# Designs tried in a protein design run: peptides against a protein of PDB entry 5H65. Part 203

Target 1, 294 residues: chain A of PDB entry 5H65
Amino acid sequence: QYLERTPLCAILKQKAPQQYRIRAKLRSYKPRRLFQSVKLHCPKCHLLQEVPHEGDLDIIFQDGATKTPDVKLQNTSLYDSKIWTTKNQKGRKVAVHFVKNNGILPLSNECLLLIEGGTLSEICKLSNKFNSVIPVRSGHEDLELLDLSAPFLIQGTIHHYGCKQCSSLRSIQNLNSLVDKTSWIPSSVAEALGIVPLQYVFVMTFTLDDGTGVLEAYLMDSDKFFQIPASEVLMDDDLQKSVDMIMDMFCPPGIKIDAYPWLECFIKSYNVTNGTDNQICYQIFDTTVAEDVI

## One batch from the design tools (peptide; made by RFdiffusion4, then SolubleMPNN)

Design b2_p25_3_s4 (from b2_p25_3, 11 letters changed)
Fold by OpenDDE base, seed 5:
Structure b2_p25_3_s4 (fold): chain B 294 residues (1-294), chain A 25 residues (1-25)
Amino acid sequence: as target 1 above (294 residues)
Amino acid sequence: MLLEEGELADLALKELEELRKKQLE
């Protein structure tokens, strides 16, 4: 659908819902700190959640490590198991389960690990050596996902999270339903385990000004706007710098707005009713940042 | 087997290799 460029002053006078193409300057944006703009979004219930911090994960895995792996759940048709005992005073038990593909153990780069009793540090190190890691615990009859407050799947430096509200967890043996047990696609793993995967998103509010008017537009985007995945930005300093550079380019500090570059984007208006208060809001959509010639 | 600090990943890798050797026998 082709849209003509519409000045903000005209948009501000129109009823919602409508879609617009605009050319405006980014007067300001919030939050200013990048890490505050990255959230987890559920595509089903649409709740926004904070990305857990390392400290939060440490606690979860510490709690998990207080539980002893059930020896009866070791070595199934799905996985081969090894248990270690730490040399510390607590004698923590750590179980690692190597998931097999049709009864055959794959190479490390294709191997999914299930881990009981591991620390965040241990799990992260494992994820750098193996294809994927799932933190698990011993259930009554099978291994189970440890906690949806922690990643259900870790691949390299990427933490995959699930929605607590929408997920109905199934036991680990449901991984048997996967025909391909080498690539470990997050969505497939999630489906097998009854998890609704959360999506990393950039969440920002832009104040846009085209000289005719000013409006605030909401941005919720996973990878299109910046052409940078929100799922990777928190773990990659270079990607963080790139996002910062983009934002500084469109909204340079210490410079008057007259010198700002023009931003072309699509926005949609929508009605929001909070009690007796009716408001028209705006959201950026289907937009990749582009700089217009000044 | 006793686990020292920070060695789990390497031990797990070695274990997988050993298990793979066994399955090829």
Scores: peptide ipSAE 0.671, ipTM 0.954, DockQ to the pose 0.868
Fold by OpenDDE base, seed 3:
Structure b2_p25_3_s4 (fold): chain B 294 residues (1-294), chain A 25 residues (1-25)
Amino acid sequence: as target 1 above (294 residues)
Amino acid sequence: MLLEEGELADLALKELEELRKKQLE
């Protein structure tokens, strides 16, 4: 609910945990590069990890392409299959499985593809023409998710990742449990396959100064702070520019802090223990900068 | 069929179309 505004000097003297409403200037922030601030967060184990780079994915899919699709796993009640062989690339075999909805193949915009042996480039192009793509491999008795180090689901330009620690992967036939096989909601797909989906988050450290004191506040936010989804920002130049503009607005280069705009936000304090050292830390929560600029 | 890497998406789309036609038969 409502919190009275508290000056930073007063906050710095108080024990944790507590919640505060503050008005401060963004003296500085880190990391400075946007791509460094976007992470994957597990809502279950709370592990933070880097978003895989293109090079990382290339390696994973290259490794996957060394395996030959199993002929006995083609054409099930769940999907119809087609296999292609590359002219070059050592005769790489690519299997595409078109998932059916109750035995009926849907239109491309509603169709989920399972792909074996595809490259990142091929998968990305497929995701632009079909509803969704799941990279898979041939298991012993069924298709299986290729690797949780790669996206378990690609929709358009959005890569959905799962937590390796918290997920208990199930075979692809478990997609049969989905009543609706046309919309392919990521959370539903994840649940069917035993995946704990990771969340894209902005992770930043703000140095806040209200003239009475200075403190560092941790930001971990998915879509509220910037009103921009962290899940989309890395794949959209316009969104990246928007975030950069927002940060430049609050922390303009070459300008004295006295001229900085005021940021109103909520922060919570919490205790962190490292050995014998006890430290009070602060985290921003329930804050939208677009609405809190003065 | 043999393909170049850049052809897969278009071929897959065509394949789906053909498969959908068959299911109507």
Scores: peptide ipSAE 0.671, ipTM 0.954, DockQ to the pose 0.863
Fold by OpenDDE base, seed 1:
Structure b2_p25_3_s4 (fold): chain B 294 residues (1-294), chain A 25 residues (1-25)
Amino acid sequence: as target 1 above (294 residues)
Amino acid sequence: MLLEEGELADLALKELEELRKKQLE
């Protein structure tokens, strides 16, 4: 597991694939804006996707709000239902389904809500008062997940997304298979509903320079590198500031690279075919900056 | 039964409380 430090000039001459330990300075990085670096990654098909913007979600939920909840799907053994009609929003119908645990309604902090016809703002407010919220719609015989382009589960400020390619959605009654209907573990909910959950990841390209050579290294990491979850950073200003501070520490603006701190990290090389061209690329792995600053 | 903008979350909490109360009866 131990790797000797290898200068970049030596690495640049080596064939791939190989693993290296390096000590280098972060000359530059891209993208510069944090929100551009946070992506959704499927662990199964490995597709990278953009995190939906608020505007995207608004459209989805607005469309969902045009649908009327099916009265025959209210009040099952799984959930108790309440429907409200808006006063001044064209009579929009909103259905909230309170999921029961073995026939018993739990406290709000343990309660999963299924919501039909809710707006993004309403759903977000609900997620702050209840354990979890799932946007749903009335299917033919059961409630169904509204849209995989929207979160399948919202817990607090965290939006959980599923892969459209890899998921085979099942109806909401499949939540009955969950033994624990109080904690609402996202992976368990996903499994019950036939969803392959996406992972939030930081995606960046680092230009590294150790004085002997320069190379670009790819970073795809969920929570190890910054010790900050990519899943939380977009909804937390303090976490965003922390990431920015870390990047400014390693790549301080307005000063020469000679004054930059040294970064110790692991990189692996790999071959990439781009048309007729074969090139060697590099990826950062198993690195935590908090432990690697020297 | 009528919902004003921004009231849903509070109404939902109230509803849950009422439903839970019925469970105890």
Scores: peptide ipSAE 0.671, ipTM 0.954, DockQ to the pose 0.911
Fold by OpenDDE base, seed 2:
Structure b2_p25_3_s4 (fold): chain B 294 residues (1-294), chain A 25 residues (1-25)
Amino acid sequence: as target 1 above (294 residues)
Amino acid sequence: MLLEEGELADLALKELEELRKKQLE
């Protein structure tokens, strides 16, 4: 949809909600550190969560490793199982379940693993050799997802998380509902297990100045703004450098704002109730800056 | 079977291979 450019001074006088096309300079932004800007967002309840740190995951998997796999849950029509006992780790039991496709075990690159009692390191190494890994635990009658505080699905270096508030977890046998048990699409896995998947998003506050006025605009974007997936940036140094380069381009350190490049973007205004006060806020939407930079 | 730290992934690959061989028989 076509929108004419509107100066910030005019926007600041108008009621919400409205959509605008603007041309402004990025005076400043928060947070300054990239890793602080990457969050997990629920598309249903809209809560924002921090991406768990490695230490957080270590604790969760360590706790999971204290549990013994239930031998009664091994080798179903859905999966074949193997259990190992650690040599020098107090006899920790690790169970790996190889998910079958219509009773047939696939190749490793198409195989989903369910793992009980694995460490973060072990799980990460497995995810590099197999299609996907799901951390699980033995439930009463079936395997179940270990913990929504940990990834429900790991594919390569990507950790997929679910919303604790919105998810209603179902047992692992519900993966039988998937016709294709080779691709392991995260959304399909989530649906089968009753998980509302969280989205990786860049969360930033931009202070925009076009010479007529100044306003703060909120950025919550997964992959459009930078043309870089938020889901991959934390695990890729080159992608991190690219984002940093883009931000430095629009907001270069050590020079005056007069020398800053112009940023063209779309913003929408919306009302926020804070107690008895009605506040107008702004959010960036449908904007790509990378096309102009790269 | 005893597991040493760091070898799980390789063992899992071997296990899958063995299981796949059996299913072909």
Scores: peptide ipSAE 0.670, ipTM 0.954, DockQ to the pose 0.907

Design b2_p25_4_s1 (from b2_p25_4, 11 letters changed)
Fold by OpenDDE base, seed 4:
Structure b2_p25_4_s1 (fold): chain B 294 residues (1-294), chain A 25 residues (1-25)
Amino acid sequence: as target 1 above (294 residues)
Amino acid sequence: GVFPNTVPKIDESSTLADKVLEYYK
């Protein structure tokens, strides 16, 4: 959608809500540490959550590994089960359940694995060889998702998380409701298991200056702004570097703002009321960083 | 990685994935 460019000074005088196209320089941004800008957003309750750290996941999976797989839950119509015992002194048991499609095991690249007792490293390796991995535990009558504090689905290097507040977990057998048991679309898996999937988002506050005025604009974006998925950036060093380079390009340290490149973007204004105070805020939307900044 | 504690370290000594894949063949 095309909008005429509006100077910030004019925007600052107008009532909300409105949409604008602007051309401004990025004077500054928050947070400065880019990894802190990547968060998980619930589309239902709108809570922003931190992406779990590796250490947190290690603990969860370590705890899961202390549980013994229930024999009666192995080898159902939905999946075939195999147990491996590690060679370590503790003899850790790892149960891998291979989800079948219409009673037949699919190709590895189409196969969903349910894993009990696996470490993060093992799970990550498996996720690169199979379509998807779900960390699970033995429930009373069925396998269940291990913990929403950990990914409910791992596909390649992407960790899919669910909202603890909004999700009402259902047992693994509910995957039977999926007609297609080969593609394993995260949203479909989530729906089957009663999970409200969280969305990876870049969350930043931009201070924009076009020489006529200065305003702060909020950025919450998944993959449009940087043309880099927030869901992948934390697991890819090259993507991290790319995001860092982009931010350094628009807001180079140690350089005067006069030398900054221009950023073209769309912003929308909206009203925020806190008690008796009414404030107009701004949010960046439908904006893609241009490859060539002129 | 550039972002601390975000990329899981894969244990190269782990053979479970290989065993699983071999089994699945």
Scores: peptide ipSAE 0.408, ipTM 0.766, DockQ to the pose 0.576
Fold by OpenDDE base, seed 3:
Structure b2_p25_4_s1 (fold): chain B 294 residues (1-294), chain A 25 residues (1-25)
Amino acid sequence: as target 1 above (294 residues)
Amino acid sequence: GVFPNTVPKIDESSTLADKVLEYYK
C-alpha cells in the first residue's frame, strides 16, 4: 500500500516488476515538442496512434463531400433532414440531419447533428452552435459513420476518435437505443455505434536523476500528471501554455540541473524482451506533478 | 499556439453553420 521513497541507485539494481516512490529531478524529456507527445491510445488493443492533422481531416471530408446524399435516407423517426447547396463553384450538397428526442426536436444546445458532405471548417463551426456533430455518409439502408480516421463525434472543441482495429461499426439508427438523446455522452454514442473510443494521452520519456543514479521512465497519461486533459490541450491555447509552463518549470532552460525542482512520482518497473535482449523499463503511474520545496 | 498545426483553420467564407442555425430557430 504505502511506498517509501527509494533512491534510483537502489532501484536500478532490483529485478522487475516492482513499484516505487521516487524523488528525482527531471534532467530531460522527449519529445521536446510537446504537441508530439499527444497521442491516441486504444484501451483494448493498446495501439498508439497519431492525432490526425487538419490536412488529413480535410482530405477525408473532401472525399465525403463528393458523394451525394441519398434522398431515401432523409427524414426518419430518428432525425429530420435538410439539404443545403453551397454557392461555391462545385455546388456541393450538404445534408444535415437533426436528431430528435422521442420524435421532438430538442434545443440546439441539446441537438446532435449528422452531417453529410460538410467540410472540416463547417463541421467545427456547427459543433460550436449545436451539442454535437457526427460526420456520416449514406449507406445502403441507413446512414453510417463516415470514417474512423475522422472523429466519430465532435462535441464543442473535442474530437472523439475510435479504434479501427477494435470497432465493429453499426449503422446510425442504433442511436435509437439511447433513451436520452439530449446529453450525448461520448461513451454512450460510441457504444451504440459499436465504436471502441480512443483515449487521448500524453506520451513522453523522462530522464530522471536524483543524484544517485539516472533512470528513464515512460509516461502515458490522460489527465492526471498535468491535471490537464490530453483530449482538450490540442484545441486550447491556454492549456497548451500551461503544459509548456509546467515542463519549463521542471526543466528550466539555461539553468543548471542543481537548481531544478524535485519531482515526486510513482514508477513501476517491468521487463521488456526485444529479441534476445532483455531489459528492465520503467513507467510513471498515478502521479500528479508537484514541486518539492524541501 | 504552442502546438502548431493542431487547430483547424476557420474558413470565413463558410456560412453553412449560420444558415443551419437560422433554419433551426
Scores: peptide ipSAE 0.406, ipTM 0.758, DockQ to the pose 0.592
Fold by OpenDDE base, seed 5:
Structure b2_p25_4_s1 (fold): chain B 294 residues (1-294), chain A 25 residues (1-25)
Amino acid sequence: as target 1 above (294 residues)
Amino acid sequence: GVFPNTVPKIDESSTLADKVLEYYK
């Protein structure tokens, strides 16, 4: 739909909610460290969470490695199992379960691995050689997801996380509900295991200035604004550089704002009430900057 | 600035992935 451009000074005087098309310069943005802008968002409870860092995951997997795989849970109709013992001083045992498709082992690139006792490094290496990996532990009667603080599914370099608050975990045997066990779609896996998947999003605050006024606009977007998936940017140097280039182009350091390029975008206003305090806030929506720049 | 890389450090001492792949072939 067509929207005429509205100057910021006019927008600042109007009541919410409304939608606007604007043309403004990006005076500044937060956070300055762009990696801090990548968050995990729950589509159900809408909680924003930090993406776990390597150190957090190392602790989780180290703790998991202290547990011995239960031999009673190996080699079911769903998967075939093998145990390896490491040659390190601790003699760590790692159980790998190869998920079958209708009782038959699929090709490696179609195979889902369930792993007990693996390190983050080992799991990541395996995820590049097989279709995907789920970190698991031995439960009382079945294998179970290791920890929702860690990825429930790793495919290549992509880590899929679930919401602890909204998820009601089910045991691994519930993967039997999937008819096709060669194409491991994250949403399907999550549904089978009772997981509410979290979404990677860019979360930023833009200070916009068109010469008539200044306002702050909130950005929460997965892949539209930069045309770069938030889910992939943390693991890809080229994508990181691309985002950095885009931000430097719109808000170059050491240069006066008069030389900044104009940014065209859509913003919507909305009311926020905190007790007796009423505030109008703004959010960027349906905007892609990459197409306009490149 | 560029995002810090979250790719875990390669454990050169670990050959588990290779062993698993060899076993599965």
Scores: peptide ipSAE 0.408, ipTM 0.747, DockQ to the pose 0.684
Fold by OpenDDE base, seed 2:
Structure b2_p25_4_s1 (fold): chain B 294 residues (1-294), chain A 25 residues (1-25)
Amino acid sequence: as target 1 above (294 residues)
Amino acid sequence: GVFPNTVPKIDESSTLADKVLEYYK
């Protein structure tokens, strides 16, 4: 699949769809603040969503904590349960359900916790000590996922989200279908619970200039462009700095574009209907910058 | 962090995690 390098001026005259290899300078990009580029993308309906703000999550978990755990749903074949009462004035009850593997409690690093009534802080602390955590609530007949507006699975420092539009939630007992109850692969958990997992992606618009023409190209990438997972960047200061450094290298502030380095990448054109007008848009694909720079 | 409002704040007053860990030992 070798593609010859094509100048932007030639590309701008051609019909879509086509694929190109280009060499251009990154004149500018949006958004300028890179944290704003991280979005959640549904692979089925293709809806883009913002990563929930900490404040939003706090509200969701606070609301969840107002509900008392149902004693009837504790201690099933799937999990053992224990309730803790906080020492605050209201005495908040938190139910922690330890998921068993073949009827046996696994080691903490292999154990999935189902938490009912926990705060974001408590959940995050637990996710650092156990394999993973699912925030749940008491349903009528079974535990259920708390809210798709919050993570359905917290594994280490990674928050896994599901698509509200495409998911058809199933009760927590459907985790029984998993043969391996030690690894807790996010995709497997999602499948068992009827969740379409969202993908963390970098979403950016690049203005590219090779001296023959100027072209705007859309970037939606999960981990290839920067060789940094979008799923991890929000929780890792070092990764954030790395992304910033990469962008500053290709689009350095305070200097003229003539001094910018050349960027080699692949772009594809596609047709878009905007009202009554048909336009050609461009998207960066199969491009890795970090390997070329580092 | 470099990105504002992305890293959850840790409540140092929370002892639930410690209690759970102690229980699970």
Scores: peptide ipSAE 0.404, ipTM 0.772, DockQ to the pose 0.543

Design b2_p25_4_s2 (from b2_p25_4, 11 letters changed)
Fold by OpenDDE base, seed 4:
Structure b2_p25_4_s2 (fold): chain B 294 residues (1-294), chain A 25 residues (1-25)
Amino acid sequence: as target 1 above (294 residues)
Amino acid sequence: GEFPNTVPKIDESSTLADDVLKYYE
């Protein structure tokens, strides 16, 4: 899309809503700790949630490991089951259910695993060897998703989460509704299980200054702004470094703003009413930072 | 790394993942 560049001083005088193309310097941003900028966003209720920490997940999976797999739920038309006893002193029972495609076990890279009693580490390792992993528990009549506080689907290093508020969980046999049981598209899995998938987003506030004025702009973006998926950044050190590098480039520490590079972006204004107060706010949209700084 | 408590620690003592893969292959 194309918009003529507008100076911030002019924008600050105009009523909302409007869209603008701007060229400004990033004076500052929040949060400064970039990992804190990564949130989970529900597309329905629009609630922003924190990405669970490893410690939180460990607790969930440890609790799950205390439950005994129900033998009546093993080996269905949907999946073949096997139970392992871990070699550690505790001797945990881990049930692994291999989801079949039309009654046939697929290749490992196409196979979805349902796991009862696995640790986070074990589950993550499995997700690197198989197509995907769903942590589950034995329900009354069927396997159920373990906990929406944990990922409902792990593919490689990506943890897919669901909204507790908007989801109405269905039992695992609903995966039968999927015609293709090899690709395991997260949205399809979510739909089958009654899950409203959360979206990884970068949530930041930019203070922009073009020399004519200063305004704060809100950024909520999944993968366009940095050209780095928010869903992958938490699990990839290289991507983290890349994001840090980008932010340091636009807002270098210890350097005067006069030496900052220019950032070109689109912003939209919108009205926010809080009681009797009317405030105009700004949000960055449809913006990709350039690899080369001019 | 800069993003603490997000990347799972690898438990080298567990062979479950390898065992599962070996079984499946």
Scores: peptide ipSAE 0.518, ipTM 0.844, DockQ to the pose 0.569; fails the geometry check
Fold by OpenDDE base, seed 3:
Structure b2_p25_4_s2 (fold): chain B 294 residues (1-294), chain A 25 residues (1-25)
Amino acid sequence: as target 1 above (294 residues)
Amino acid sequence: GEFPNTVPKIDESSTLADDVLKYYE
């Protein structure tokens, strides 16, 4: 159904919950540092968490590399295995398991690697040469996912994370349930391994002003608002520049707000109780920004 | 812009990735 445009002054007087179409200027936004807006969101428990930093991942993989691969878990019907000893001073044992499709090794660009003992750098390099990489460790009877604090699947430059709260991890052999072992769909991998995948989202607060009133609106969006996936922006300089350009367009530095472009968007109001304080809040939804908005 | 470089540091001391690829191909 079509929503008529409502001025902010009218919205501010109305009870929640309601949905609105608005036209307003973006007076300001938070966080100012846009990389800080990228979060991981669980669709089940709704927890928001930070995207792990390189340093965090390094620690996890370094710890994993101290464990010796179990020779009993090598070369199953699911995968062929090979052990490498690194040429560095530590001489780490790295086990790489090449997942087979119906007993046959696929092409590298279709092959999923399971890796024990690899560094972040090594894993990332491998993910650019093979279809996907899963960091694993040797369990008692099977390979297991290394750590949900690290990606459960690295596909190209995209790191896929799972929710620690909602996931009930299953062992690697559960990948056998996948009929197609050449197209590694993250959701399918997650389902097979009992993982609730986290969603990359932009989380921002917009201060909107249409001349009749001012309100703050919450933005949590994966790929609609900027038409840029939050899952890819951290690893792509061009996408980062695009997001910056969009925000600079709506909030041009050194220019008065009177000259700002108009933003058309949908917002919904909702009630929030914080102790004894009852507050009406607003969230942007189903909105795509367009450069053609004047 | 506002985004820092989040690309992992390259470990030039390791040839593991290349070795794995050469083995597989």
Scores: peptide ipSAE 0.518, ipTM 0.850, DockQ to the pose 0.652
Fold by OpenDDE base, seed 2:
Structure b2_p25_4_s2 (fold): chain B 294 residues (1-294), chain A 25 residues (1-25)
Amino acid sequence: as target 1 above (294 residues)
Amino acid sequence: GEFPNTVPKIDESSTLADDVLKYYE
């Protein structure tokens, strides 16, 4: 829909909710370190969570590795299993389950691995050679997802997380419901396992100034604003640099705001109740800056 | 990478991944 440009001074006087098209300069933004802007967002309960650090994942997988795989759960119609004993001093047992497609093992690039007892490093290495990896544990009657605090699916360099609050986990055998057991679409896997997938998002606060007024706007975007997926940026140095360059372009350090480029974007106002006070807040939406920069 | 604690460290002491790959091939 077409919206006429509205000056910030006029917007600041209007009631919410409304949508606006604005032209303003990015005076400042938070957080300044862009890696801190990447969060996990639940589309259902709207909780924002931090992306787990490597150290956090190490602990989870280390704990999982202390559990012995249940031999009764190996080699089902869904998967073929093999156990390896590591060559380290402890001789850790790791079970790898190769998911079959219609009873046949697919090519490695189409194969989903279920891993029991693997370390983060091992899982990541495997995810580079196989289609995807799910960390699992032995349940009472079936394999189960290891922990929603860790990725439920690692596909290439992308770690897929699920919402603890909204998910109702189902056992691994529910993957049988998938007709296609070669592509392993994350949303399909999540649905089969009762997981509500979390979305990677950039979360930032922009201070916008068009010369008539100053407005603080919230940005929560997955891949449109920068034309860079938030899900990939943490694992790709080049993408990180690109985001940094974009922000430096709109908000260059060491120069006055008068020299800043103009940013055109859409914002929407909304009401927020903060105790006894009703506050109007603003959010950037349906805005792409990368196309204007490139 | 520039973002701290986001890229997993590679443990070269483990041969598991290679062993699995060799087995599957």
Scores: peptide ipSAE 0.515, ipTM 0.840, DockQ to the pose 0.496
Fold by OpenDDE base, seed 5:
Structure b2_p25_4_s2 (fold): chain B 294 residues (1-294), chain A 25 residues (1-25)
Amino acid sequence: as target 1 above (294 residues)
Amino acid sequence: GEFPNTVPKIDESSTLADDVLKYYE
């Protein structure tokens, strides 16, 4: 839709809710460390969560490795199983279950692995050789997802997480409901296992200045604003550099704001009530970064 | 840089991934 440009000074005087097209300079932004802007968002309960750190995952997988795989749960119609004993000092038992498609083992690049007792490093290596990996544990009657604090699905370098509050976990045998057991679409896997998948998002606060006024605008975006997926940026150095370049372009360090490029974007205003305090806030929407010619 | 290294440290002592692949194919 077409919207005329509105100066910030005019916007600051208007009631919410409204939508605006603006042209402003990015005076500053938060957080300054861009990796801190990447969060996990639940589309159902709308909670924002931190992406788990490597150290947190290591603890989860170490704990999982202390539990012995149940031999009664190996080699079902859904998967074939094999156990390895590591050659390191710990001598860990690692069970790998190879998921079959219609009773037949698929090619490695189409195969989903279920792993008991693996380390994060081992799981990541396997995810680069096979289609996908799910960390699991032995339940009473079936394999179960290890922990929603860890990824429920790892594909290449992408870690897929689920919402602890909104998910109602089902056992691994529910993967049988998937007709195609070769593509392993994350949303399909999540649905089969009763998981509400979390979405990677950039969460930032922009201070915008067009010379007539200054306002703060909230940004929560998955892949439109930077044209870079938040789900991939943490594991890709090139994408990280691209984001850095974009932010440095619009908000260059050591340079006066007069020399900053103009940013065109859409913002919407909305009302927020905290007790007796009424406040108007602003959010960026439907925007891809663009530089205007001066 | 703006982002810390989030790639897991490689465990050179573990051959599990290679062993699994050799077993499967």
Scores: peptide ipSAE 0.516, ipTM 0.848, DockQ to the pose 0.652

